# Ledger of designs, part 9: peptides against a protein of PDB entry 4N78

Target 1, 186 residues: chain A of PDB entry 4N78
Amino acid sequence: HFQVICRLLGYQGIAVVMEELLKVVKSLLQGTILQYVKTLMEVMPKICRLPRHEYGSPGILEFFHHQLKDIVEYAELKTVCFQNLREVGNAILFCLLIEQSLSLEEVCDLLHAAPFQNILPRVHVKEGERLDAKMKRLESKYAPLHLVPLIERLGTPQQIAIAREGDLLTKERLCCGLSMFEVILT
Target 2, 155 residues: chain B of PDB entry 4N78
Amino acid sequence: MAELQMLLEEEIPGGRRALFDSYTNLERVADYCENNYIQSADKQRALEETKAYTTQSLASVAYLINTLANNVLQMLDIQASQLRRMESSINHISQTVDIHKEKVARREIGILTTNKNTSRTHKIIAPANLERPVRYIRKPIDYTILDDIGHGVKW

## One batch from the design tools (peptide; made by RFdiffusion4, then SolubleMPNN)

Design b1_p8_8_s3 (from b1_p8_8 with K4E T8Q)
Fold by OpenDDE base, seed 5:
Structure b1_p8_8_s3 (fold): chain B 186 residues (1-186), chain C 155 residues (1-155), chain A 8 residues (1-8)
Amino acid sequence: as target 1 above (186 residues)
Amino acid sequence: as target 2 above (155 residues)
Amino acid sequence: MTAEELLQ
């Protein structure tokens, strides 16, 4: 699903969705969640000491339940605050999954473009074979596919410019050094 | 452009008119040949003249058809070339627009990105002195060391 | 009239 979303939205659509999600998250954090946190801080027992071990685990649990009774019984905490926290969590996960899916698409694009951009994989050399000879053979095999040099030789100035820009845009991808998720966490 | 215009406005319409006119002219030639044959005392000569006129008329019509056909073909070739050039121009514009849109999109998403902190995995410099694997001597775990760690009741 | 004159 996320892969399809990435393909459908592209960079622009993803950017818009991410911006809106960030706005929503910001609104949730600075609005409702902050208000509940402030309220919780006010209602929170000022002194919450560990009860004596003599009460045993059940007694300790009851002690904390009693001290936190007002918080536990606060219905809006469960229905509103926790829901908002879930929404924030979902938004974070959504952003992560979108970035991962986008990275996969970008890697696929890079791999598909590689033969046309003179980006050759390192070939595994068996014992006794010269790496240089194999690489040269591979280069010669894919040389006719090098799009930019071909267009530079045969194309119009406009075509050359477009080809160079296209080549650059193909090489420069977010997955090469950029992270959206890190921005979301900041 | 001038050549195409000439073909469309002058040569092809002119050729079509010439073919239509040739029909009328052929009818006149036929009438002439018929009358000449009827009136001539030398029927053989009249027949030979008719054959000559027929051959010439057919050649003329064939020439008109050929000329018109060639002009139409030339027109089509020019139009095809114009369409190809137009297509190329449209494609270039489209590609330019797409590249621009992509650049804009990348800027927009770029605002939402930061450089990946490639944590330079510190080359785990293998400590120069690999401490000789000290033979694991199973020392009994002295649990009394944990007696002071935690809220345990010091008796 | 020549055939050419008739066809013209």
Scores: peptide ipSAE 0.018, ipTM 0.773, DockQ to the pose 0.004
Fold by OpenDDE base, seed 2:
Structure b1_p8_8_s3 (fold): chain B 186 residues (1-186), chain C 155 residues (1-155), chain A 8 residues (1-8)
Amino acid sequence: as target 1 above (186 residues)
Amino acid sequence: as target 2 above (155 residues)
Amino acid sequence: MTAEELLQ
């Protein structure tokens, strides 16, 4: 699903969605969640010491339940605060999954474009074979597919300009050095 | 442009008119040949004359058709070339627009990105000797190890 | 009349 969303929205659509999600998350964090956290801090017992072991596990649980009774019985905590935290969590996960899906798509694009851009994978060399000879053969095999040099030789100035720009845009991807998710975490 | 215009306005219409006129002329030739054969005392000579007129008439029509066909083909070739040039121009515009849109989109999403902190994760230098994967023997977690830690009930 | 003259 996330892969389909990435394909459908493209960079522009993803940017818009991410920006709006960040606004929502900011609003939730600075608004409702902050207010509940402040309230919880005020109601939190100032001194919470470990009970004696003689009370056993049930007694210790009851002790903490009693000390936190006001917090546990605060219905809005579960229905509103925890819901908002879930929404924030979902937004974070959404952003992560979108970035991962986008990165996969970009990697696929880079791999598909590689033969046309003179980007050759390192060939596995068996024992006794020269890497250089294999690479030269591979380069020679794909040389006719190099788009920019081909257009530079046969194309008009306008076609050459477009080909160079297209080549650059194909090589430069977000996955190469940029992260959206890191911005969301900050 | 001038050549295409000449083909469209003069040569092709002219060729079509010439073919139409040739139809009328062929009818006249046929009438003449029929009358000449009927009236001639020398039927053999009249027949040979008819054969000559028929051959010449067919050759003339064939020439007119060929000329017209060639002019039409030339017209179509010129038009096809013009269409290809237009297609190329449209494609260039389309590609330019797409590149521009892509650049704008990348700027927009770029604002929402930061440089990946490549923490220099120490290149896990794979040890030269790949230790044989020690078969993970699931040792049961001994929970008693924590029994002495804290104020818990010692059984 | 030649065939050419008739076709003219």
Scores: peptide ipSAE 0.018, ipTM 0.778, DockQ to the pose 0.004
Fold by OpenDDE base, seed 1:
Structure b1_p8_8_s3 (fold): chain B 186 residues (1-186), chain C 155 residues (1-155), chain A 8 residues (1-8)
Amino acid sequence: as target 1 above (186 residues)
Amino acid sequence: as target 2 above (155 residues)
Amino acid sequence: MTAEELLQ
């Protein structure tokens, strides 16, 4: 699903969705969640000492249940606060998955474009073969596919300009050095 | 441009008129040949003259048709060339627009990005004991190891 | 009258 979303929306659509999600997250964090956190801080026991281990696990649990009774009984915590936290969590996960899916799409594009951009994979060298000779043969084999040089030789000035810009746009991808998710976490 | 205009405004209309005029003239020639044959005492001579006129008339019409056809073909070639140029221009504009849209989109998404912190890959602390590179001895995969697993045909 | 003259 996320791959399809990435293909459908493209960079622009993803940007819009991410921006809106950030607004929603910000609104949730600064609004409802902040209010509940403040309320929880007020209700939180001022002194919560660790009970003695001699009380055993049930006694310790009962101790904390008693200390946190007001928090546990705060119904809105479960219905509203936790829901908002879930929404924030979902938004974060959504952003992560979108970025990952986009990165995969970009990598695929880069791989498909590679032969046309003089980007050749490292060739597996069998025993006795020189890597350099094999790479040179590969370069020679794919040389006719180099789009920009081909257009520079045969094309009009306008075509050359478009080809260069297209080549640049093809090479420059977010996955090469940029992260959206890191921005979301900040 | 001047050539196309000349073809459209002068040569092709002129050729069409010439063919039309030729039709009228052919009718006159036919009438003449008929009358000449009827009135002539020497029917053989009149027939030979008719054959000559027929041949000449056909040649003239063929020439006019050929000339007109060539002019039409030339016109079409010029127009086809113009269309190709227009198509190329439209394609260039389209590509330019697409590139621009892509650049805008990238700027927009770029605002939502930061540089990937290449976490310094923890120095792969080479384990103190460099396990001697066990020479990967390519043991040939014995594919026969699985021959006894399943309902396969025992050879 | 030549054929050419008639076709004219």
Scores: peptide ipSAE 0.016, ipTM 0.773, DockQ to the pose 0.004
Fold by OpenDDE base, seed 4:
Structure b1_p8_8_s3 (fold): chain B 186 residues (1-186), chain C 155 residues (1-155), chain A 8 residues (1-8)
Amino acid sequence: as target 1 above (186 residues)
Amino acid sequence: as target 2 above (155 residues)
Amino acid sequence: MTAEELLQ
């Protein structure tokens, strides 16, 4: 699904969706969640010491249950605050999955474009084979596919300009050095 | 452009008119040949004359048809060439627009990006002594150890 | 009348 969304929206659509999601997350964090956190901080026991281990697990649980009774009984915490936190979590996951899916699409595009852009795969060299000879053979094999040099030789000035710009746009992808998810986390 | 216009406005209409006129003339020739054959005392001579007129008339019509056909073919070739040029121009414009849109889109999404912190993966200093993978012998988890901790109703 | 004259 995320792959299809990435293909459908493209960079522009993804940008718009991400911006709107960030607005929503910001609104949730600065609005309802912040208010509930403030309320929780006020109701939080000022002094909550660890009980002695001698009370065992049940006694320790009862101790904390008693100390946190006011928080546990706060019904809106479960219905509103946790829901908002779930929405924020879902938004974060959505952004992560979109970025991952986009990165996969970009990598695929780069791989498909590679033969046309003089980007050669690393050749596995068996013991005793010269890497240089294999690379030269590979270069010679794909040399006719180099799009920009081909168009520079055969094309019009306008075609050359478009080819160069297209080549640049093909090479420069977000996955090469940029992260959206890191921005979302900040 | 001038050649196509000449073909469309002059040569092809002119050729069509010539064929139409030729049709009318063929009817006149046919009538003449029929009357000549009926009235002639020498039927053999009249027949030979009719054959001659028929051959000449057919040759003329064939020439007119061929000329018109060639002009139509030439017109179509010119139009096809114009369409190809127009297609090329449209494609060029389309590509330019697409590149522009892509640049705009990339700027927009770029605002939402930061440089990937290539965390210099701390060289995981491989511990000098590669502990031989101790063959994990799966000891079955003895769940009986938990029998005394849970509020499970011992039936 | 020649065929050419008839076709004219």
Scores: peptide ipSAE 0.019, ipTM 0.770, DockQ to the pose 0.004

## One batch from the design tools (peptide; made by RFdiffusion4, then SolubleMPNN)

Design b1_p9_1_s1 (from b1_p9_1, 6 letters changed)
Fold by OpenDDE base, seed 3:
Structure b1_p9_1_s1 (fold): chain B 186 residues (1-186), chain C 155 residues (1-155), chain A 9 residues (1-9)
Amino acid sequence: as target 1 above (186 residues)
Amino acid sequence: as target 2 above (155 residues)
Amino acid sequence: MYLPMFEPE
């Protein structure tokens, strides 16, 4: 589903959706969640020390459950605050999954374009083979597929310009060095 | 442009008219040959004359058809060339627009991006000294402070 | 990697 969404929206659509999600998240965080957090901070036990590790995990859990009993029993916390937190969490996850899906699409595009852009993978060299000779052979094999040089030789000035721009657009992708998710987390 | 116009307006219509006229003429020739054969005392000679006229008529029709066909082919070639040029122009414009849209989109999404950084995981440091658990003293919490917050059920 | 296409003008 996320792959389809990425393909449908493109860069522009993704940007718009993410901006709107950020607004929603900001509204939730600065509004209802902040108010609940402030209230919870006021009612939070002033002294909550770590229990001894000798009590084990069950004992420690029981201790904290007892310390936070009044908070846990707060009905509105479960219904409203946790719901808002789930919404924020879902928004974050959505952004993450969109970025991952977009990155996969971009990587696929890069891989498909590579032979036409003189981007060759490192070849496996068997014992006794010269890497240089093998790479040269590979370069020679794919040389006729280099799109920009081919168009520069045979195309019109307009075609050459478009080919160069297209080549650049193909090479530059978000996955090469940019992250949207990191921006969402700040 | 001038050549195409000449083909469409003069040469091809002219060739079609010539071919139609040829049909009418062929009918007259056929009638003549039939009558000549019936009326002639020398049937062999009349037959040879008919053969000659038939050959001549077929040759003339073949010439007219060939000329017309060549003109039509030439017309189609010119039109095909014009269509290819038009297609090329449209494609160029379309590609230019697409590239522009892509650039705009990239700038827009770029605003929402930052350089990939290695996530510094903050280590949660456990306190070194485990203090004795303080007995839990229940403090009454006034939740009425939140009654005006949200769209939930007022209890 | 510097990606100039994604930088705002």
Scores: peptide ipSAE 0.237, ipTM 0.816, DockQ to the pose 0.558
Fold by OpenDDE base, seed 5:
Structure b1_p9_1_s1 (fold): chain B 186 residues (1-186), chain C 155 residues (1-155), chain A 9 residues (1-9)
Amino acid sequence: as target 1 above (186 residues)
Amino acid sequence: as target 2 above (155 residues)
Amino acid sequence: MYLPMFEPE
């Protein structure tokens, strides 16, 4: 699903969605969640000492249940605050999954373009073969596919300009050095 | 452009008019041949004359059709060439617009990005002194501490 | 890798 969303929205659509999600998250954090946290801080017991270990696990649990009774009985925490936290969590996960999916698409694009851009993978050399000779052979094999040089030789000035610009756009992808998710976490 | 204009405005209309005039002329020739055959005492001669006129008429029509057809074909070739040039121009504009849109989109999404911090995986420097595994002396969990917690149903 | 296409003007 996320892959399809990435393909459908493209960079522009993803940017819009991410911006809106950030606004929503900010609104939730600074609004409702902050308000409930402040309220909880006011109701929180000022002194909560660890009960004696002699009370055992059930006794300790009962102690904390009693100390936190007012908080546990606060119905709005479960219905509103926790729901808002879930929404924030979902938004974060959504952003992560979108970025991952976009990165996969970009990597695929880079891989598909590589033969046309003189980007050759390092070939595994069997014992006794010279890497340089094999790479040279590979370069010669794919040389006719180099799009920009081909268009520079055969194309109009306008076509050459477009080809160069397209080549640059193809090479520069977010996955090469940029992260959206890191921005969301800050 | 001058050639196309000449074809459209002069040659093709002229050819069509010539063909139409030929049709009217053929009708007159046909009437003449029919009347000549009826009135002539020498039917064989009249027939031969009719054959000659028919052959000439067919030849003339064929020539007119061929000339007109060639002019139309030439016109179509010129128009096809013009359309190809127009298509090329439109494609160029389309590509330019697409590139521009892509650049705008990239700038927009770029605002939402930061450089990937290659988290230098802190080499977990294994502490040089492998603290001797403190012999985990399993102190038997004295469960007797729990004996007083819970109403054990004395069956 | 420097990605100038994604840099804000």
Scores: peptide ipSAE 0.245, ipTM 0.818, DockQ to the pose 0.640
Fold by OpenDDE base, seed 2:
Structure b1_p9_1_s1 (fold): chain B 186 residues (1-186), chain C 155 residues (1-155), chain A 9 residues (1-9)
Amino acid sequence: as target 1 above (186 residues)
Amino acid sequence: as target 2 above (155 residues)
Amino acid sequence: MYLPMFEPE
């Protein structure tokens, strides 16, 4: 599903969605969640000493239940605050999954474009084979597929310009060095 | 452009008219030949004249058809070339627009990105000495170590 | 890796 979303939205659509999600998250954090946290801090027992072990596990539980009774009974905490936290969590997860899906798509694009851009995979050389010879053979094999040099040789000036720009756009991807999710966590 | 216009407006219509006129003329020639053969005392001469007219007529029609066909082919070639040029222009514009849109989109999403902190992956220097998998000896958790921590009942 | 295409103007 996230892969389909990434394909449909593209960079522009993803940017818009992410911006809106950030706004929503900010609103939730600075608004309702902050208010609840402040309230919780106010009602939190200032001094919560560990009860004596002599009370046993049930007694200790009852003690904490009593100390936190006001918090537990705060109905809005269970309904509104937890819902808002779920929304924030969902937004974060959504952003993560979108970035992961986008990264996969970008990697796929890079891999597909590689033969056309003179990007050769590191060939695993069996013991005893010359790496250089294999690489040269591979280079020679894919040389006719190099798009930019081909267009530079055969194309019009306009085609050459487009090919160069297209090549650059293909090579530069977010997954190469940028992260959106890190911005969201900040 | 001038050549295409001439083909469309003058040569092809003119060729079609000429072919039509030729058809009418052929009918007249045929009638003439038939009558000439019937009325002539020298049937052999009349036949030879008919053969000559038939040959001439066929040659003229063939020429007209060939000329017309060549003009039509030329017209189609010119039109095909024009269409290819238009297609190329449209494609160029489309690609330029797409590239521009992509650049804009990339700038927009770029605002929402930061450089990946290459966590200095501490080169997990594989310890040169592969520590022998220390057999996970399940040491029983000695809970007595917690006896001195907290208000534990000393039995 | 520097990605100039993603840099804001």
Scores: peptide ipSAE 0.245, ipTM 0.817, DockQ to the pose 0.707
Fold by OpenDDE base, seed 4:
Structure b1_p9_1_s1 (fold): chain B 186 residues (1-186), chain C 155 residues (1-155), chain A 9 residues (1-9)
Amino acid sequence: as target 1 above (186 residues)
Amino acid sequence: as target 2 above (155 residues)
Amino acid sequence: MYLPMFEPE
């Protein structure tokens, strides 16, 4: 589903959706969630000592569950605050999954374009094989497929310009060095 | 352009008219040959004349058909070439527009991106001194302070 | 990797 969404929306559509999601998340965080958090901080136990680590994670968890039981059982927290937190969580997950899906699509595009852009795969060298010889063989094999040089040789000036721009656009992908999800987490 | 127009407006219609006229002429020739054969005392000669006229007529029609066919083929070739040129032009424009749109889209999404950083995981350092277990005293929580925050709907 | 195409104006 997310792959289809990525294909349908493209970069522009994804950007729009992400921006709107960020607005929604911001609104939820700065609005209802913030208010509940402030109130909860006021009603939090003043003294809550950390249990001994010897009780293990389950014991520690049970301790805190016991300390916070009354707060957790408060109806408004379940109906409003926790719901909003779920929405925020879902939004974050959505963003993550969109980025992952986009990255997969971009990687696929890069892989498909690689033979046409003089990008050679990593070659496994078996014992007794020379890496240089194998690389030269691969270079020779794919040399006729290099699109930009081919168009530069055979194409019109307009075609050459388009090919160069297209080549650049093909090479540059978000997955190469950029992350949207990291921005969302900040 | 001028050649295509000439083919469409003059040569091909002219060729079609010529074929039509040829049909009419063939009918006249046939009538003549029939009458000549009936009236001639020398049937062999009349037959040979008919053969000659038939051969001539067939040759004429064949020529007209060939000429028309060649003109039609030429017309189609010119049209095909024009279509290819038009397609090329449209493709170039389309590609230019697509590249532009892509650049705009990339700028837009770029605003929402940052460089991939390896997040430094904060190592939670266990406190060196384990605090002695303090007897847990539970204080009652006053929930009335939350009454003004929510919509008060119990599910 | 530097990606100039994604740089905001």
Scores: peptide ipSAE 0.241, ipTM 0.813, DockQ to the pose 0.577

